# Peptides against a protein of PDB entry 3PUK: the designs that were tried, part 110

Target 1, 227 residues: chain A of PDB entry 3PUK
Amino acid sequence: ERGLKSVVWRKIKTAVFDDCRKEGEWKIMLLDEFTTKLLSSCCKMTDLLEEGITVIENIYKNREPVRQMKALYFISPTPKSVDCFLRDFGSKSEKKYKAAYIYFTDFCPDSLFNKIKASCSKSIRRCKEINISFIPQESQVYTLDVPDAFYYCYSPDPSNASRKEVVMEAMAEQIVTVCATLDENPGVRYKSKPLDNASKLAQLVEKKLEDYYKIDEKGLIKGKTQS

## One batch from the design tools (peptide; made by RFdiffusion4, then SolubleMPNN)

Design b2_p13_7_s4 (from b2_p13_7, 7 letters changed)
Fold by OpenDDE base, seed 2:
Structure b2_p13_7_s4 (fold): chain B 227 residues (1-227), chain A 13 residues (1-13)
Amino acid sequence: as target 1 above (227 residues)
Amino acid sequence: DFIRDDLLPNPFE
């Protein structure tokens, strides 16, 4: 049992591949930086082939059109990734693929969503947000994809205080996605260091967990689990 | 998971 990796793969399989699967149909899959790392951490190319993916392409690269094939975009909801998607479908004459299935790894801001809707709605067959914003390492180990997290969290410069808060919010959000993926509502534990960073992060995680489970699709408030 | 159904083409168009 590959622990967290297996759980993540199962989630992706159910939320993404099973959702858009059609018998006998092959798709091109477009990945960004985060989803490349994510899939690399929890599956092999053979696994993707079994799910109907014929080829993987980097969304940031210039790619040749394959107009007869549908594309599966598994990407983060960032301006960069969205802009690359829009370039693929921006003009009627220059569509790179037959149609698009979009799966975001997190909540897509309305600004980005509206931009997609305004320009490419007719090309989109599916748009879904899934909550996986972490990289599984081992059975119960994961890494967060928060740029400059270390720098800002440990910066003694007061001018970085605002950025530090943003980073902590991002980390907390990603931790919540781990909990959601594992279907757990853990009690948050931390080791205090001279800096109150751990305490602050813990509070943010707790708050976000509460918010997440309040909005749970099933309306079920899960009790705290021991973690 | 959240589905953005408003992006889907209108089946009647």
Scores: peptide ipSAE 0.038, ipTM 0.600, DockQ to the pose 0.078
Fold by OpenDDE base, seed 5:
Structure b2_p13_7_s4 (fold): chain B 227 residues (1-227), chain A 13 residues (1-13)
Amino acid sequence: as target 1 above (227 residues)
Amino acid sequence: DFIRDDLLPNPFE
């Protein structure tokens, strides 16, 4: 299938499901708010079943232990999601699952990773960071997930200037994940507005794209592609 | 993608 949704699904299939697949093995998959939306946008439950997922659970909710099954955590690298994971495996005697495969949707800060490592490293069979921090909506449409982006970007309060910059950085990072997923280095196009938010964001995206491809895993530097 | 298994005690388990 064509479109961003299919590309995202293919990426997840390759980076996550194929990575931890064992023949005949079923896993429980734990999702957070973002990854729930992400998967819902690009696949069906039947697709997940085909990938060896028996059930999907919300990481934020209380769950009954299934100690005989391994768990696949497809989660955002946030303190909230990590804390929920730690609750599942923090106790040696009361582990929720047999083992964990962790796939983060983005870079996990060392502080969070170290927290995981210190408490439940023995339970982790895989820890991988993938690069999908957006929600595909249509064939060429995606949605960013940056809290309060609208508020800070359009805030007239000068005190929010620093926060606005942080938000724009986060947005730019997510856009780069789209480009990475699509294996593209597009020329950034934007509509200028009086507040110049679009221009600033575009500049950040351009910079981050440049940085990404300079240090990409393949060691390849790609020129600009068509937007 | 970035694999962080090498930071775990048993990265090749």
Scores: peptide ipSAE 0.063, ipTM 0.668, DockQ to the pose 0.094; fails the geometry check
Fold by OpenDDE base, seed 3:
Structure b2_p13_7_s4 (fold): chain B 227 residues (1-227), chain A 13 residues (1-13)
Amino acid sequence: as target 1 above (227 residues)
Amino acid sequence: DFIRDDLLPNPFE
């Protein structure tokens, strides 16, 4: 019933909480819009307390310093979230927390990474990229977090063509993270429509899957699995 | 998962 949710929670627990856990230590956790939805979909506050999180804060909001506590940032690798982090540690003012553990939900572009490195590397105790860029809904159902996807994918305006491509790339990337989380390399199926969006998306997913399994840590190419 | 260790000049401070 909660198969996918359980898998996602287990992944987060292992990749994030277990990774930075220290006995007897409590942390403040900072979330953005996506990770708020993500955690809400697969865990309860009691679960987070058990993992050593005392309070959850919204990274977008102004927050009072808690300088004696370390902060766990579980955020998406977006300019907005990164900028908020930099306000906490990268300003000329005093840092808001004792130290930072950063866990990105996806690949962080070098531009953003370098920006972080240049400003507040000394405050960071951990920086890790995990591959969870989807929201589990049901045991085998998930949703993607791609703003304005519908608008750009179905826009008849040629001026939106470039943005449509970006959106489709983002969607494909998120689908690949689902596959990675489930340890699957599925065959891609789609319905044909007047627009070739489904076909193009399928091609992007297949390409990205190939790349992922080709360059993964194990260096193993997995065969197609049923999905 | 990928860990960016180059971001951590002094992980023990």
Scores: peptide ipSAE 0.025, ipTM 0.570, DockQ to the pose 0.072
Fold by OpenDDE base, seed 4:
Structure b2_p13_7_s4 (fold): chain B 227 residues (1-227), chain A 13 residues (1-13)
Amino acid sequence: as target 1 above (227 residues)
Amino acid sequence: DFIRDDLLPNPFE
């Protein structure tokens, strides 16, 4: 059985590194909090060097310009990460890098995308959304990047109901990215608890899986797999 | 995966 880490790395290699690879070219790679964890979970620095990455930088930190080098942004589609990117390229006179390749770990909202487009489109040579919004921990274990998920999911306060739904949606979406990465359409299983959280999440995942495979680029509608 | 390059102006123009 292929470990989840290996699958994730292979996906990143294919979707990101192979996609922007140029012979003899080195890039600076910019990571955010999520992608730092993601890459740390599934690869080594030596692996990144082999993929033409000379140095890794944190997108949130102030960085010195390296104007002769292109930058590979592997980041989450968040306002924070996007804002940091915009700081790097938003000024014509103060571009930190020669050009940018942007790979988002998930769907980038149009609002953020349009902001990028309006500010620094000429600096962007590639913009791609990939579907890896989870952290592999073990062969079959992963974690989700959903802030405050525990708090809202288990809050008895009805005032948090709307936020709970948002969190559930986010979790479901990220679970679907796991399935997409693994190329599986699993039968969702859950343990029932006094709270219907697991059931609700399962329903959301199932629905989103259906939607995903309906619009799958491969045109494949898969039956449920064992999971 | 979804490529959004077509939504960006040609950087080489």
Scores: peptide ipSAE 0.047, ipTM 0.657, DockQ to the pose 0.085

Design b2_p13_8_s1 (from b2_p13_8, 7 letters changed)
Fold by OpenDDE base, seed 3:
Structure b2_p13_8_s1 (fold): chain B 227 residues (1-227), chain A 13 residues (1-13)
Amino acid sequence: as target 1 above (227 residues)
Amino acid sequence: MLYTNKELDELLK
C-alpha cells in the first residue's frame, strides 16, 4: 500500500508504538482533538489493539486514576493539551498513571517543554516530536487543521493582520510535516494573483523546509529517553 | 481493562 494513509500509519507505528513497546505490556492512550482525527483517518481499532493499547481516552476529559498502568500521550504541542497532561502528573500524591510516554505531533515550543520539564520530568519515560501535523484524506489528498484559516487569510480588516501571520505560519508548518512524512523536499509552485496569500505561504514553506532539513542533517532531536 | 472493538471504534469517531 503506497497511499498517504498507509505512509502516515507506518510512520506513527515506527515513531511511536515501536519506540515505547514492551512485550506483554498494555498502555492507556491519551488523545486530543487533532490526534483523534489523525488516528481515525489512518488506522483501525484492531491496529491499536495490536500495538498494545487497551484503552483510549480524551485528554481534555476528567479521568479516574489507573495508577498501575503507563500512559501514552499522543498529543499536539498546545497549551491546552500540555496543561491537561500536567494535571495528570503535576501532583506528587495524585498521579493518574504509573508513567508517561509523550509524543508530540510537531515541534514543541521551548516554553511548553520547559514547563513540563520543571513539573513532572521524573514521570516521563519518553518525550519526542514526530512531525505529523496533517490529516490524510485520500491516497494523495490531505487537510490542514488550522482554525479560522479562511477567515483570517481573506479578511479585508487590517486589524486581522497579526492573526493572519499566525495562521500562515501554522499552515506552513503543517505542509512541511507532509513533506517530511513523504521524505520529500520539493520545490514550491503557486499562483500569485489576485492576492499575495499564496506567494507568502510558499515563501514560508520554502524557508521552513530548508530549516527542517538542516536540523535533520545535524541530527538534532528534541526529547528525553529514560532507561 | 480491554475495550471491545465496538467501544474503541466509537472513541475514534
Scores: peptide ipSAE 0.009, ipTM 0.408, DockQ to the pose 0.022
Fold by OpenDDE base, seed 2:
Structure b2_p13_8_s1 (fold): chain B 227 residues (1-227), chain A 13 residues (1-13)
Amino acid sequence: as target 1 above (227 residues)
Amino acid sequence: MLYTNKELDELLK
């Protein structure tokens, strides 16, 4: 199956579950708002069980400690999610879990990373960025979870210009993760009228794609593909 | 806690 959902699941399986897999070991998985949507879109509970996940918890909710089990945090690199993680491991006497594996859906800012490092480094077994910041809907369709994107992109109020830029940046970043997931470096096409939003977004995506593939793990610059 | 796909969607609600 070459559908987007399958590709996303395969990437998560490889980058997250296989990475922290230990034979016979079961983990508690902590999800935030985005990763809950993401996993629900591309896998079933049975799939997660097969990957050694027996309990799924909402990172934002109060949870009882399970100190004998390791925790897999599959979360967005947001202050809210990070703060919840830090509360789980911030105190030696109050650690909720035995250890943590952290997988971020996108680039984790240095400020957040440093905060984690300073507080909980001894409890962390893995900390990786997997760069999946989109939700697959169909085999060839995905959505971006950007709050108020529609409003700010199409707001006629000039006071929203700065917010529009932020939203556009976020969308562009997520689109790049789609391309990365598909291992594609496409040329970006857009309709220029009636608004220049599409043009602006396209330019942002192209720039970010260039940046992404410039620093490819293999040190290779991937040429443009047709997709 | 174990969840179905539907329950996963509602996990944060």
Scores: peptide ipSAE 0.010, ipTM 0.450, DockQ to the pose 0.024
Fold by OpenDDE base, seed 5:
Structure b2_p13_8_s1 (fold): chain B 227 residues (1-227), chain A 13 residues (1-13)
Amino acid sequence: as target 1 above (227 residues)
Amino acid sequence: MLYTNKELDELLK
């Protein structure tokens, strides 16, 4: 399949499952709200079983310890998800799992990373940023899943201006992950009328794309691809 | 600061 779903799955397989795979080892996988939607959009439980995942658990829910097994955390870099992780490993005597592999869907802020480092570093075997912060819907369609995006983008209330900017930045970051997943650096096209939302978002995306490719792990500056 | 995946692993060790 050449669709976006298959591309996303292949990226997850390579960046997450292949990265932490050990022969004969099964892991418990912890998902948050976003990654649950993400995986549901691009794979089946049988696919995860093939990748060495025995059980999937919701990171937000109370879970019984399985201390003999390692856990794979595929989560968003949010305070909520990180706090849940920290609760699993914060106590030396009551660790939920044997060890953790952490894969973030996007850039993890230093504040969150430092919290993890300070409390749970010894329990972590791997920590990576995967840069997939979108949900593939169709071969050429994706969604961003930004809470209240519609409200803030189209709110006539000027008091929401600051929140609108935050939302637009978040959306732009997610769009960059789409481009990164596709290994593309496109020119951004938009309709400027009647509102400037599209223009603003486009500018944010362009800027973030530039930043992303300037600091990519490959050390390569990728020029603009044809839109 | 932006870290590479390698750097993140190193910081955790």
Scores: peptide ipSAE 0.027, ipTM 0.628, DockQ to the pose 0.727; fails the geometry check
Fold by OpenDDE base, seed 4:
Formats: C-alpha cells, sequence, structure tokens
Structure b2_p13_8_s1 (fold): chain B 227 residues (1-227), chain A 13 residues (1-13)
C-alpha cells in the first residue's frame, strides 16, 4: 500500500525501531501527545509488539521505574517532553530505566539538546531526529496538530502578529517533514488573496525545504519535484 | 544549528 500512513509507518520502522533493535531485547516505549496520535494513525499495538516494544507509556505521567529495561523515547522536541525525559534520567540514583534511545519527531533545538547532553548523556544510547511532525489521516491527507493555528493565522489583531509567525513557522516545519517523508521537494503553490497567509506560509516552506535538503542526513540534494 | 543524526550521537558521547 502506497498510502501516506504506510509510508509513515515504514519510515518510523526504519528510522526508529530498526535503528535501536537488538535481538531478544524488549523495550518500553515512551510517547508524548503528538507521537501517541502519530502512531495511532499508522500502526497497531501488535505492530509495536513485533518491533520489540513490550509496553507503551505516556511520558507525561508518573511512571514506576523499570530499571532493568531500556526505554525508547519517541517524542517531540518540546520543553515539556524533554523535561519529562530529564526527570526519568536526571538523577543518577533514580534512573527509571536502564538506558534511553531518543528519537525526536523534528529538529531538536540546541537549547534542549544541550540540556539533555549536560544532564544525562551517559544514559543515552541514541539520539536522532526522524523528521515526522505530521499526522497522516488518509492516504493523501495529513494534519499538522498545531494548536490555535486557525486563530492566530486569521486573527485581525495586530498583537497576535508574533504568535502568527510562530505558528506559521511551525506549520512550515511540519510541512517540510511531510515532504521529507515522501522524499519530495515540491514547488509550492498558493492563493495570495484575500489574505497573505498562504503566501507567507509558502515562502516559509520553500525556505525550510531548501534548508532541509542542505542538511539532509542522507546527503541528498534534490531539485524541485512535481507538486 | 541543526545536526545530522550522526552528529547528535557523537555529541552525546
Amino acid sequence: as target 1 above (227 residues)
Amino acid sequence: MLYTNKELDELLK
């Protein structure tokens, strides 16, 4: 099946599960709000079991230590998720798990990365960015899961300008992950009227696509593909 | 600054 869900699952399988797989080893998987939605959209619990995940837990919840097991953190690079991770490993005496594999759904800001590095680097076996920050809904439909995006994008209040920019950037980043997942570098088309939102978003996407392919982990530089 | 996956792993060592 060539649906977006299947593509996303295959990418996760390759980038996350295959990357940290050890024969006979089971892991606890920690998910945040976004990755819970993401995995729910593209796989079943049975699929996760097949990938060596014994249990999944919400990273935001208080959890009992399972010190003999390694943990797979599939999380968004947000302060909230990172803080929860740090609580799990921040104290040498109170590590909740044996070790951690961290896979971020998008680029991790330097501030968060450095915070992790400074606090618990020895506990981390992997730390990677897989660049999937969208939720596949259908074969050709995805959502970005950006809170209040509609409000800030279409608010006539000038005081929301800064928030609008943040939201636009977030959406653009997520769209880039869609393109990356599909291995496409599309030309971006937009309707310029009545508002310039689409134009602004398009410009951001174009810029971020350029940046992405410059730093692509596979070292691939792609020209524009058909939209 | 953005890192490659390799770079991230190296920085965590």
Scores: peptide ipSAE 0.021, ipTM 0.557, DockQ to the pose 0.766

Design b2_p13_8_s2 (from b2_p13_8, 6 letters changed)
Fold by OpenDDE base, seed 4:
Structure b2_p13_8_s2 (fold): chain B 227 residues (1-227), chain A 13 residues (1-13)
Amino acid sequence: as target 1 above (227 residues)
Amino acid sequence: MLRTNKELDELLK
């Protein structure tokens, strides 16, 4: 069995680095909070150097322009990360880099995408959505990037019901990215607790898996695999 | 569900 970390790295290498690689070209890579954790979990700086990355920058920081170099943005499709990107390319006079390659870790909402399109489409050489929105911890362990998930999932306050649903949806989406990355369509198992959170999440995951595999990114339709 | 690369490229035109 392949470790999750190695699988994730291979996925990133194929989906991101191989996709934008040009012989002899070095890029600056911009990371956000999630992708920093993601890459830290599955690769070393030396690995990134081998992929043509000369330096890594935090997208949230006020960075100095390097106008002669192209930038690889490996970021989450969040308003915060997108806003930082827009500051880098939002105006002709403020372009920090020669051009941008953008790889989102998940589906970028149309609102954010359109915002990018409207302001700096000419600066973008590549825009791609990949499907990795989890952090591999061990060979079979991963964590999710869902803020306040614990709070809302276990809140007895009915006023948090709506937010709880949002959190559950986000968690389910990220779990599906794990399955997609591993090329798995598992049977979902859960342990029942006093609260129905596990059951609800399982249902969401199964539904989303079904939807995903109707039109797989690889054009494959798969049946159930290991649980 | 993710958009295809073709779709994204077209949207950026």
Scores: peptide ipSAE 0.034, ipTM 0.716, DockQ to the pose 0.588
Fold by OpenDDE base, seed 2:
Formats: C-alpha cells, structure tokens, sequence
Structure b2_p13_8_s2 (fold): chain B 227 residues (1-227), chain A 13 residues (1-13)
C-alpha cells in the first residue's frame, strides 16, 4: 500500500480523469513542472494509459498541433502555465488541439481566469479547480513546492522579511491541500525553538484550515481530527 | 476557497 501516494492518486483519478472520461476517447495530457512531479510521485505511465491518456506533453515546450485530439491540461494556476495554454488556443486558426479540459491544482486567481475566459473560452469543455499542491513521498511524508523556502525562512537579512512571509503563506496553503486531500482537520503541533518560524507557520495553517472547513468541496463542515 | 464546477462552467459561458 502506497499510503499518501495512493490517496493522492485516488483524488486525481476522481477529480480529473473520471471527470472528463469518455469511453473510447484518448486525450493528450499537458503537464507543467509541478504536475509532472506530482504524477511521477503517485502513478506510472501505465496508469495514465488506463485513464485514456495516450501522450504526455510538457506545456512549456513547443509542440506540434494535433488538431483531431482533445487535450487535458493538468497544470498549476500560474502565469507561466496559463500563458502556455493561451498560446495553444490563442487563435481560431492555430489552435493546437480540438478542445481543452483544464484542471488546476489550486485556486486560479480571477485575473488569470478572466484572461482565459476572454481569449479561448469557446475551446474549453471543462474547467475545474482541484486542491493538491504537494508531492507525496511516503505514507506520512510529503514535500512542498515553495521556491527558496529554506533561504528565506532562515535569512537573517531584514530585507527578506516580506518574502519570508510570502513563503510561509505559500507553505501554509500547500499544507492545507494535504489536509484537504486526506480529508482531515488536524491539530497542529510544532517545535518552536530556536526560531519562531514553526509557530508562525502553525498559526497560518490553523487559520487557513478554519477558513477551508467553513465549507469544503462538498459543502461539509469538519471538526478537528488531531492528526 | 475553490470554485464549484457550476461556477466555473458559468464563467466560461
């Protein structure tokens, strides 16, 4: 049993593949840096084939059009990934694929969503936000995708204080996605010494958990599970 | 908080 990896795969299967599956239909799947790592951590190519994916493409790379096939975009809601998507469908005559199914790994900011809407809404068959922004390692182990987290968290330079807060915010958000994936609202425990980073992060996580569990994806409210 | 599927579909119309 793969523990957390299995849970993550089950979530992706339900939220993404089952959502857009059509019998006998094959899709090209577009991945970005994060989702490449994510899928690599919890599935094999054979698993993706079973889910109707014939080819995996890197969204950042130049790709030849395959206009007869629909594309499944499993990407992070970042300007870079969105811009790459927009280039694929930016013109009526030069769209690379027949249609698009878009699944974001997190909340897509309104600015990016509006940009997509204004440019190529007619090409989009499905747009969905899921809530997975972490990489499972083992049954109880995961890693976060927060650039320069180590540097800023331990930087003594006061000029990095603002960036440190941004990093901690991002970490907290991704931890919440773990909780959401596991369907848990855990009590937060930490070791505070020698720095207060753990305490600050814990507070952010607790706050975000409270906000999230006001209403979850199914409209349910969950109490603390003390995981 | 994530948008519902209904909300996203409505935004794309």
Amino acid sequence: as target 1 above (227 residues)
Amino acid sequence: MLRTNKELDELLK
Scores: peptide ipSAE 0.037, ipTM 0.733, DockQ to the pose 0.563
Fold by OpenDDE base, seed 1:
Structure b2_p13_8_s2 (fold): chain B 227 residues (1-227), chain A 13 residues (1-13)
Amino acid sequence: as target 1 above (227 residues)
Amino acid sequence: MLRTNKELDELLK
């Protein structure tokens, strides 16, 4: 039983692979640090082959051009990943692939999107934002990808208070992606001691859940579910 | 908040 891993894979299959699949066509898939971990946690290489992926490449590394093949970019909406994409398609002479399909793991900020639009819009066949910013571990366990979260949340230095708030916000956002993936609007439970971090995080999650379901794809407000 | 596919396509035009 894969539990949450199966749910995540099903979501990726529907949102990414089924969305761009063409019969008999193979694509090169480009991954960044986060999506490498994500796919490794919920699928096998054989699964990717079945979805029409011939090879996976690290977007951060120098790669040989394969100008006759289309590329599937499954990446996080970060400056680093976007910059690597732009190097692949930023100019006619630098095009490494025939065309690009881009799937972001979260909302892409306008600043990054505008850079893409200005440089290589004609090379992009598909651009989609999905909502998966966590790593499934077990049936009901996941890992958040927030750098230095432990350091800032448990730092005794008061000067880190502002940074702690930023980290808490990022964690809350990723937890909401789990709920969205599972189609759940749960009541939030937490253990308070020794610090109030869990309480603050719970409040942020509840607020973000309300915002998400009020303006979801169907325009419906979903009530609380049992957890 | 995620953009719709339609919105993203329009932005790329």
Scores: peptide ipSAE 0.062, ipTM 0.788, DockQ to the pose 0.522
Fold by OpenDDE base, seed 3:
Structure b2_p13_8_s2 (fold): chain B 227 residues (1-227), chain A 13 residues (1-13)
Amino acid sequence: as target 1 above (227 residues)
Amino acid sequence: MLRTNKELDELLK
């Protein structure tokens, strides 16, 4: 087995870079906080150059237009990242780049997608959802990017119950992306804690795994793997 | 859960 970092890079290369590659064409790549961490964990700048990326820009920062170049947006499907994209292309007279290729690290909610569709669909050459919302650390280790997860999961305040559910859903989604990336459908194992967060998360993961493999593009249902 | 590439492209046309 190749290390998790190599697997992640290979998936990004095939799903993103190979998908939008044109011979002799260079692109500007826009990253958000998550994808910056993601790419930093599994590749080098030299790797990106080989994939036709001339420069990396932070989507959150104010940037000068480069109207002759196409932009590759590799971003998470969050309101913040989407809003930044919309600022780049929302106005016909203020387009920052020649065109956009958008690759979301996860499912983009309809609400966000509709905002994009309504304002700048003509500027978009490609829109794709990939399924990588985790950070590879080691061959068998990854981390999740869920803000305030610790606070809400361990909060004794009942007023935070709804937020806790949202956090757990987000964590479960990210775990499923790992499984999808590794092409595994594991039996979920956990150690229970006083608040039983582990069991709740496990149930969410199991449910989402079932849904994913049931309705994936290939229509394949995989049995449980040992992991 | 994820949309197919075809579906996304269709929505943008």
Scores: peptide ipSAE 0.040, ipTM 0.751, DockQ to the pose 0.617

